# Peptides against a protein of PDB entry 3ZOQ: the designs that were tried, part 181

Target 1, 223 residues: chain A of PDB entry 3ZOQ
Amino acid sequence: QLLQDSWWNQLKEEFEKPYYQELREMLKREYAEQTIYPDSRDIFNALHYTSYDDVKVVILGQDPYHGPGQAQGLSFSVKPGVKQPPSLKNIFLELQQDIGCSIPNHGSLVSWAKQGVLLLNTVLTVRRGQANSHKGKGWERLTDRIIDVLSERERPVIFILWGRHAQMKKERIDTSKHFIIESTHPSPFSARNGFFGSRPFSRANAYLEKMGEAPIDWCIKDL

## One batch from the design tools (peptide; made by RFdiffusion4, then SolubleMPNN)

Design b2_p27_6_s1 (from b2_p27_6, 20 letters changed)
Fold by OpenDDE base, seed 5:
Structure b2_p27_6_s1 (fold): chain B 223 residues (1-223), chain A 27 residues (1-27)
Amino acid sequence: as target 1 above (223 residues)
Amino acid sequence: FEELARELVAQGMSEGTATELAEAAAA
């Protein structure tokens, strides 16, 4: 079985649909003929680390980093030993200003994922050096369904939507049940226009506390 | 770096993708 039972129950029908089968065949070809990121075994890491029932927070990205050794199947996250990308650096700067966390010596967000932060990209694969190369190939339909089934869940979810691409998914979220934290993207291009000072981490924890749930420990230990 | 990213965003690219692409181009 590819996914945890809780996700499988929500998504099994999608995997049987023609669009996903076509996506799968495309991916087989791509991985055979091109350098594709992340490793095929890491594509669904976001769902592996965070079950459907355990999702507390969702952070949406667009597609994986396209450089060697970077992507690990989690939005914004990079493998240990990899230089922190500009957006991730800004995320950690905001984290420090928001709740006082030290900036870690690596860029892995696995500790967040293990606590119920679904680090989901809307597109889950990319060709080396070619951003958005797998856009429009079927991933968006699957990840839209992931957002939909979370929106339909009775237990509330916090959606952190940085930038326009992520915010376009707001229409799929039932705001009568779920909470949304919006700001500009952490990119150096846009971070000074609203991301810095948005305090998404403390705000997310405030919502979790209101729901009677344990807050996220956002601080990341050095490796 | 930021200039290239800004141009890419103006062309409809997401901020994140534009940043990543700009970084790669500058490397």
Scores: peptide ipSAE 0.167, ipTM 0.773, DockQ to the pose 0.729
Fold by OpenDDE base, seed 3:
Structure b2_p27_6_s1 (fold): chain B 223 residues (1-223), chain A 27 residues (1-27)
Amino acid sequence: as target 1 above (223 residues)
Amino acid sequence: FEELARELVAQGMSEGTATELAEAAAA
């Protein structure tokens, strides 16, 4: 897959490393022998929609949805026509309470990505019906590097870290330059313990305004 | 559902994965 030039410049050295070559070979076998999500053409959609230089906000997920037609290479996002997963429903509920957006009739977050919201999973592929099946296969090293190069960027980034898994990446983020918004995960079991009322969307926009940047239009139009 | 997910997280599982597994068990 061809990455945007800005990401290629940041990550080209990673693609030459043995770990990534091994990952690539593994993925070739997996896609040939198993049903893997997302579509191979969509693996790097987060980087396709949001260039390195255009990143304003990062939202970290763990790995793609493992059901048919769900994953589209963006964290928490599902393709149009797919039922919204529980965590995504809660994200939209908080969005409504935070800044008054209507709940969309679909779950695609592409509009966020196009505005500079990097919707990055730490693991970028999964076997059908097997959550975290591609954990520890090399993706984490690449996505750690993505976080690192963003942390090294002079222009500030806002990192939204929902839940413990995402928050473990905080140690890689230079908080002298970048902003972090933390809360519990939007999962139904944890959302009431801090996610609801955390107002990550308005807070992110407040930081953007302080930096002199255009805020994100978080409201998603119906299809 | 929520109880199972909470238990899984208490055992060290991420919230996202715990949610997915809990949903699958409830179905």
Scores: peptide ipSAE 0.185, ipTM 0.791, DockQ to the pose 0.499
Fold by OpenDDE base, seed 1:
Structure b2_p27_6_s1 (fold): chain B 223 residues (1-223), chain A 27 residues (1-27)
Amino acid sequence: as target 1 above (223 residues)
Amino acid sequence: FEELARELVAQGMSEGTATELAEAAAA
């Protein structure tokens, strides 16, 4: 629950609002009565790894993986030792084609997070085996605020929006100041319709370089 | 079922959610 100071300063008012208090109470019950992912200590990992000021890129996901040992509080990322989900496999395929990275032997994207890639889901918890089970419980309001405060930041951010769900957040982003990279979702059902060949990684780095910032090292080392 | 799930996933919905919704629609 303890956030970095930079995020706390941006979000502290949200935590005092009734919606968040209700969300917190709901989560207490859920974690006590159900198997909920990720671990409660990992819910805010995206914010823990990437401070408000250090955000360079945002990649939006929907909600955590709902299988055992998968979710680690980062969008699309899975813990080491976990089989790569189909969408993540396609992300790595595009990464390879885009900038020549090898396919890693694990699915952890922590190295991206540590470099300023905010791997944010719009909903931050899920019941085991029940995708999107915590939709509409308050997370979306908080994560909308996260997008808002980033949009308000003077230093530009790059938003990578895969699929319509993520792209719906475009209305909250000041496109006169921030950069948006859009494509279809990396899902096997949509990747061939625009995700493959979209080259989001090189495009993101191109923007960073134009801004005078260090590019992201997208290549992930084997463990 | 599969077609609906594919469409939902193509819209950015998680595979799990898409599957659940498609199942519900087919029931």
Scores: peptide ipSAE 0.098, ipTM 0.733, DockQ to the pose 0.191
Fold by OpenDDE base, seed 2:
Structure b2_p27_6_s1 (fold): chain B 223 residues (1-223), chain A 27 residues (1-27)
Amino acid sequence: as target 1 above (223 residues)
Amino acid sequence: FEELARELVAQGMSEGTATELAEAAAA
């Protein structure tokens, strides 16, 4: 699984570190002995769809969905044909209220990724039916480095941080160069406490326009 | 669902994980 050259140049040193080697060995065992999501080929989809240089927006998630056929290596995103999880439904509700997009008949956010929205989970794998089962195994160190190298980039990035977990990463972001959009998590139990009405999509595009960049087409077409 | 998720968050769990666990419990 070779990363794009742009990401490889930024992360190659991490892959040689002991923590990542240990993570890799752990993952080999996990994938061999248990059902792990996403598919091993999809673990780095966020980096595959969005190169280092093409990142415009980052949306941080926790870890992949742990149900069959759901996770596709992108935060909050589910494969076509999969029922939209509650948080994703709320994301689309806010999208509709924010900028008038129709609610898509699927939950794939690949179109965002292809436009420069890095849909990054802090943990990139999970055991079937066991949320957060791969927490503390090394992914967080790698994904922290991803945030770091983006923060160090001269070209500004917009970080959308939903909920407390994502917001904990704020300390790693150079706010003199980069923009942060924060709200409560899109989860049903928290969305009414700030996520709804936060208008992250229009706000992100407003920043992009100020930077002289093309806005994201957040509207997702039906499949 | 929401009550369980809130309880989990009150115990220090992230909103995302709490939601996922609450969903699993409700299923």
Scores: peptide ipSAE 0.196, ipTM 0.792, DockQ to the pose 0.592

Design b2_p27_6_s2 (from b2_p27_6, 17 letters changed)
Fold by OpenDDE base, seed 5:
Structure b2_p27_6_s2 (fold): chain B 223 residues (1-223), chain A 27 residues (1-27)
Amino acid sequence: as target 1 above (223 residues)
Amino acid sequence: FEEKARALVAQGLSEGTAERIAEAEAA
């Protein structure tokens, strides 16, 4: 897929590397032979909605939802009309408690992405019904590079790291320039152990204001 | 649901992946 110029300038070298070429060939076979999510046109939606220069906040996920019609190329986000997954419900509960937003009647986080929230999964595709089935196929190397080039950026970024998998990426982030918000994962089994009450949304906006940037409007309108 | 997800995390899966697996098995 074609990327915005700002991302292309940062990632063009990766696309020429053998690992990515092999990944591309693998994906061609997978999409032809299996049901793969998200739609191939939506794989890079996180980068499409949020340019390299416009990134203010990063929220890391692992891989896309593996159910029909769910994944839309954004971490934690689901297409309109899709039942909100448990973790997403908890995200909205925390959003309500943190800054008073109403719970939306859908699960699309596109409005966040359009404001500079990079909703990045570390693996960008999955087979239907097979969680993390595309682990170790090359996506992690690309998405690590995405984190690296953001870490190298002079303009500060806020990284929201929910759970252990996301927190493992902390070592790639220059904390002298960038801010990190950490808590347990929003999953029902872990949310009560630190996610609820962590107030990541107000904290992110506090950092943005400190940097002289416009805060994120985290509240999501009903469709 | 939560028990299954917790067990999967203990086996080395991420919380998000564990949740999705547990949800799918419960459906």
Scores: peptide ipSAE 0.243, ipTM 0.818, DockQ to the pose 0.641
Fold by OpenDDE base, seed 1:
Structure b2_p27_6_s2 (fold): chain B 223 residues (1-223), chain A 27 residues (1-27)
Amino acid sequence: as target 1 above (223 residues)
Amino acid sequence: FEEKARALVAQGLSEGTAERIAEAEAA
């Protein structure tokens, strides 16, 4: 996919590397022979909606939803009309308790992305019904580079790291420049152990205000 | 399936991914 100039300038060298070429060839086979999510045109939606320079907040996920019509290339987000997954429901519950937003009637987080919230999965594709099936195929190197170039950016970024997998990326983030908000994962299995009450949305906005930037409007309108 | 999800998390999966796997296996 063609990326915005700001991301292209940061990532163009990666696309020429052997690992990415191998990933690309793998993906060509996978999309031809299997049902892969998201749609190939949506793989880089996180980068399409949020330019490198416009990133204010990063929310890391692991890999896309593997059910039909769910994944739209944004971490935790589902296409309109799709039932909200349990973790996403809990995200909205925390959003409501944190800053008073109503629970939206859909699960699309595109409005966040358009405001500078990079909704990045570490792995950007998955086989239908086979969670994490594209782990270790090359995506992690690219997405690590995305984290790296953001960490190297002079303008601070806020990283929201839910759960252990996302928190493992903390070592790649220059905490002298960037802010990190950590809690347990929004999954029903972990949300009550720290995610609920963590108030990531108000905390993120507090950092943005401290930086002299406009806060994120986290509230999502019904469709 | 909670035990399965916890086991998967212990293996390094995210809680969300682990949950999805556990749900799929339980169905």
Scores: peptide ipSAE 0.267, ipTM 0.827, DockQ to the pose 0.578
Fold by OpenDDE base, seed 3:
Structure b2_p27_6_s2 (fold): chain B 223 residues (1-223), chain A 27 residues (1-27)
Amino acid sequence: as target 1 above (223 residues)
Amino acid sequence: FEEKARALVAQGLSEGTAERIAEAEAA
């Protein structure tokens, strides 16, 4: 799969490594033998929508939605026409409470991605109905490198880390240059324990303004 | 299904992933 030049320059060495070659061979087999999400053309959508240089904010997820028609290669995002998953509903509730946005009639976060919000899962593929089925197959090493090259970037990045899994990546982030927004996960099982009221959207924009950058328009228009 | 989700989180899954698994099993 082809990447933008900016990401290719940062990641080309990874693609030549044995672990990634093994991952690719595994994926070829998986896509041939099983239903895998997202569509193979959408695996790197997060990098397609947001170039290396254009990244302003990173939101980390674990792995894609495993239901039909849901995953579109962006963390937490679902394709238009798909019912909003519970965590995404809570994200929009916090968005409304934080900065007054209306709840959109769809769950696509593409508008965020186009503005520089890298919606990155640590694992980029999943078998239908089998959450985290591609854990430990090589994606984590690649996505760790994505975090690393962003951390090494001179221009600051804002990392939004919801829940323990995302927060484990904090050790890879140079906090002398970059900003981290942490809270519990937006899942109904944890949202009331810190996610609600965490105001990640206004806080992210506050950092962007301090950096002299344009804030993110977090409000999503209806389709 | 909440108990299952919490157990999965304790095993190292993200809350979101755990939720999806628990929902699928409860359906």
Scores: peptide ipSAE 0.284, ipTM 0.836, DockQ to the pose 0.609
Fold by OpenDDE base, seed 2:
Parts: C-alpha cells; structure tokens; sequence
Structure b2_p27_6_s2 (fold): chain B 223 residues (1-223), chain A 27 residues (1-27)
C-alpha cells in the first residue's frame, strides 16, 4: 500500500527489509486462501488517517477484530452499522464519564484518527474467527518501528497504554519527551480494576494544552 | 468467562483479544 510521504520517509527502510518482504508474501497467500480482516485496502488506515507529523496521541491495540465487517484498520474501532464490542462500549462509557460525551450510535473512531489519534494495532491483520492468528509474522517489528520513530520525534506524543500488552511497549518510549497514560484494559473483565475512572481523554487533552497544542475533540457525532 | 480471559492474558494475549476469544467460546 502507498503511505503518506511523512510515514514513507520514516518507514521506507523497513519495507526493504527481508522480514517485511516475507510478511508481504505471507499476506498475499493469506488473502488469497483465507478470509482476512481488515480489507487489504484498510490495513494501513491508521497511517492513512494520521500522518507522522500529525500524530498527537497513540492508542495501542493488539490485533484487529476477527468478525465479518468489524475491523476497519483502526484499533478498537468498528465500521458503522456494526454492534459496538464490549471493550468499545466501555471506552465510550469512560468517555461519557470523563468529559461528558454522548455515547455514539456507531463504533467508528475515524474522527479521532483525523484529529491526530493514531489508532495502532500491534498486528494489523487477522484470520476470520482466529484471534491473533497473524502474531509473530512480522507486523510487530514494523509497528515497533512505528513506535520507535514516534519516540524519536522531537515534538511530544501522548501514548495511551491500556492493559499489559500495550504497556510492554513503554520501554520503547522516551519518557523524557513523551507522555504516557496507563490503566487497565477497557475489557469488561478488567475495566473495573482501573480503566473506569482513569479519565484518559481529559488527561490527554491536559497534556496537549500544556504543550500548546489543540485538544482532541473526543466526542463522536452520530451518523 | 473471566477465568478464561484471565488465563489467555496470562498466556500473553491482550485483554481485548482474550475477551473476544472468551466471548466466542461462550457463545
């Protein structure tokens, strides 16, 4: 896929590496032989919606939703018309409690992405009905590089790290320049242990304001 | 549900992924 110039400049060396070529070949086979999500055109939606220079906030997920019509290339986000998954529902509950946003009638987080919220999964593809089926195939190396180049950026970034998997990436983040917001995962089994009441949205905006940047409008308009 | 999800997390899955798996198995 073609990337924006800002991301291409940061990642072009990765695309020439053997691991990525092997990943590409694997994906070609997978998309030909299996039902893979998201649509191949949507794999890099997080990078398409949010340029390297425009990243203000990063929200890390693990891998895409594996059900039909769900994944749209953005962490936690689902296509319009798709039932909101439990974790996403809890995200919206916290959003409502944190800053008073209404719960939207859809689960698309594209409006966040367009404002500079990089909704990045660690793994960018999945087989239908097989969660984390593309783990260890090369995506993690690329997405680690994405985190690295953001960490190396002079302009500060806010990393929202929900749960243990995302928090493992903290070691890659230069905390002398960047801000980290950590809590338990929004999943129903963990949300009551710290996610609810963590107020990641207002805290992120507080950091943005401190840096002299425009805050994110986290409220999502109904479709 | 929660027990299964916790076990999956202990195996290295994210809470979200673990949740999705646990829900699918419970359905």
Amino acid sequence: as target 1 above (223 residues)
Amino acid sequence: FEEKARALVAQGLSEGTAERIAEAEAA
Scores: peptide ipSAE 0.267, ipTM 0.826, DockQ to the pose 0.543

Design b2_p27_6_s4 (from b2_p27_6, 17 letters changed)
Fold by OpenDDE base, seed 1:
Structure b2_p27_6_s4 (fold): chain B 223 residues (1-223), chain A 27 residues (1-27)
Amino acid sequence: as target 1 above (223 residues)
Amino acid sequence: FEELARELIAQGLSEGTAEAIAAALAA
């Protein structure tokens, strides 16, 4: 896929590496032989909606939703008309308690992405009905590089790391320059152990204001 | 153990939470 110039400049070296070429060949076979999510044109939506220079906040997910019509290339986000998954419902509950936003009638987080919230999964594709089926196939190396180049950026970034897997990426982040917001995962069995009440949205905006940047409008309008 | 965790993940749980639950049930 064609990336914006800002991301291309940061990632072009990766696309020439053998691991990525092997990943591309694997994906070509997978999309031809299996039902793969998201749509191939949506794989890099996180980078399409949020340029390298425009990133203010990063929210890390693991891999895409594996049900029909759900994944849209953004972590935790679902296409309009799709029932909100449990983790996303809890995200909206925390949003409501944190800053008073109403719960939207859809699950699309595109409005966040357009404001500089990079909604990045560490693995960018999945087979229908098979969670983590594309784990360890090369995506993690690319997305690690995405984290690395953001960490190297002079202008600070806020990383929201929900759960253990996301928090393992903290070692790649220069915490002397960037801000980290950590809590348990929004999934049903972990949310009550720290996610609820963590107030990641107001905390993120507080950091942005301290940096002299415009805060994120986290409230999502109904469609 | 791994199969149970995978099933829980498919139901919308985080990998870490699913593994913890699977470990507890398998013990």
Scores: peptide ipSAE 0.025, ipTM 0.570, DockQ to the pose 0.095
Fold by OpenDDE base, seed 2:
Structure b2_p27_6_s4 (fold): chain B 223 residues (1-223), chain A 27 residues (1-27)
Amino acid sequence: as target 1 above (223 residues)
Amino acid sequence: FEELARELIAQGLSEGTAEAIAAALAA
């Protein structure tokens, strides 16, 4: 039941490039000198839980939560026992209104990841208390490549792009093969401007069914 | 490096992916 080397095959060339080596060296220093999130073992959880071949849906985030114990290497997701951040609360509210799921008593989206929802941040690390502190350090190039190789995949992918930052990646997606669901960001600052009522979960499943694939069980069980 | 790779494999990653991740994070 081990994951295949599908991501390695797609990304191995990136890991050999100078930019990634520089990123690696930067991260070594950062983790040694600063408090960095998520835990280094969790940085690639999105790829850990969802293989290249198993990706059905992509949900893009910006960078990890920067508070203690929050980030678990999945966009928008928080570890069990952690208070749900406002954006995540709104995601669950939309989930409830969209397809009737109950609000879970935790914020872990691992169950989505295990079903083929790639919960990818464009930047995969952050300093404690300093949002976007690792922006422009090399992660974006790697995660752009992740988007690229998915776009190049013959089997269609559904990209859910919340907010302008995620939507900027649309230019990298072959819309002749892949589907895009766009709305405003689930943040309290923007959710009422389009996110609520956008019904991304049912729409994603509708596309999956059209493609002859199993839909995602978006409902999250209590722990 | 090797210890982290083994840990990742134990968590369900393939050897190649685990090694790549470990190499990215380990000194």
Scores: peptide ipSAE 0.013, ipTM 0.414, DockQ to the pose 0.019
Fold by OpenDDE base, seed 3:
Structure b2_p27_6_s4 (fold): chain B 223 residues (1-223), chain A 27 residues (1-27)
Amino acid sequence: as target 1 above (223 residues)
Amino acid sequence: FEELARELIAQGLSEGTAEAIAAALAA
């Protein structure tokens, strides 16, 4: 819905297009008739916490968690008090091994978002208990545009692409300006095949330092 | 599959149980 001016300026044309209007109408029906996650006010949290100009790192997810109280509008993130999903646990394990951070007692990645880590899902809503239920409904076109406008930005961005789905977006990224960190997905089914040991956090900070930017404080404090 | 595990967790199963079931079905 309401976005910060920086993102609005980049995306306002998309919101006027028929595909987005159709998406909006679909979402209105879905939220009225079904249980949809995240809360409608949280759909664009990734853009709310991280302005267009403040983006330093992008972490792409597929679609939101589809369990009660989980989705926070940020990829891989869960609300405080919610049990950490398996993929998130593995992310924290890699974080610990990579740069020595302790595993937090919650799964909120808001602190990353506030530092310039855009935690973007390619699909921003999901029906309860039905993964990918809103795939192909228009979100992908909008989020592709988000990637495009970031790719077009002169100030470099670091894209962390876990798994094949995220890596398919690489073709939209100008690698002459931006940096890509790729590995297998943090899912328990794939983490041991390359995610563990990939050290995405230290690598991202290394790029930021080379760019003369402040590194991300990836360590998350307990609540 | 991760999606299946997530579905099971959403239905109230523990993470460990959901993962075990998902792994068994994926095998």
Scores: peptide ipSAE 0.025, ipTM 0.589, DockQ to the pose 0.091
Fold by OpenDDE base, seed 4:
Structure b2_p27_6_s4 (fold): chain B 223 residues (1-223), chain A 27 residues (1-27)
Amino acid sequence: as target 1 above (223 residues)
Amino acid sequence: FEELARELIAQGLSEGTAEAIAAALAA
């Protein structure tokens, strides 16, 4: 059945702008000529699973995983059956240490998305084997707008910003209304410098409870 | 294009959003 999508009201103007039209044309060429991830049907999965009104938490990533079968349109998430990337493994380690969740036998974060965790990459597509290959092509302007309209929302949002790239978006967030949880990136190169022990999951839930909202069930069941 | 839009709608997106996305991704 047709469901209401509150994102349309927030983003419809962007889709009419020249930059997005150019992005669209670029993507058409890229998907036709190259192997692009995620699948075209999955590009906007973050918005599919989490409506504008239902967003409770935002976790920002950079761009999709560029290996076969990995990216599913959600930041840090991988499709079931795919080996967990190092950063995701560290996320689950912190999850376990933070709130006692078991490490799942898969890497899908869809359960978070369905609960209001917007798993948003700043760039939503990538060429196979070429990280950041679609950087600067227009996605950042759209995703900046996503952050902006969330920042403008009256109902508070919790932004989890891992690493410098995500933290650069802090200037777009009204901290008088919204909460920010910052740490180093979960990457093996940076996790021990602040990510581990940052307890973003319990902290996020603490904010939600203060707001009178249901906390996120961060624990992921095995498939 | 139309098939993709229908799939997106089935996944919960509004008609407008689905059409916009489908149009953007149709090649």
Scores: peptide ipSAE 0.013, ipTM 0.406, DockQ to the pose 0.019

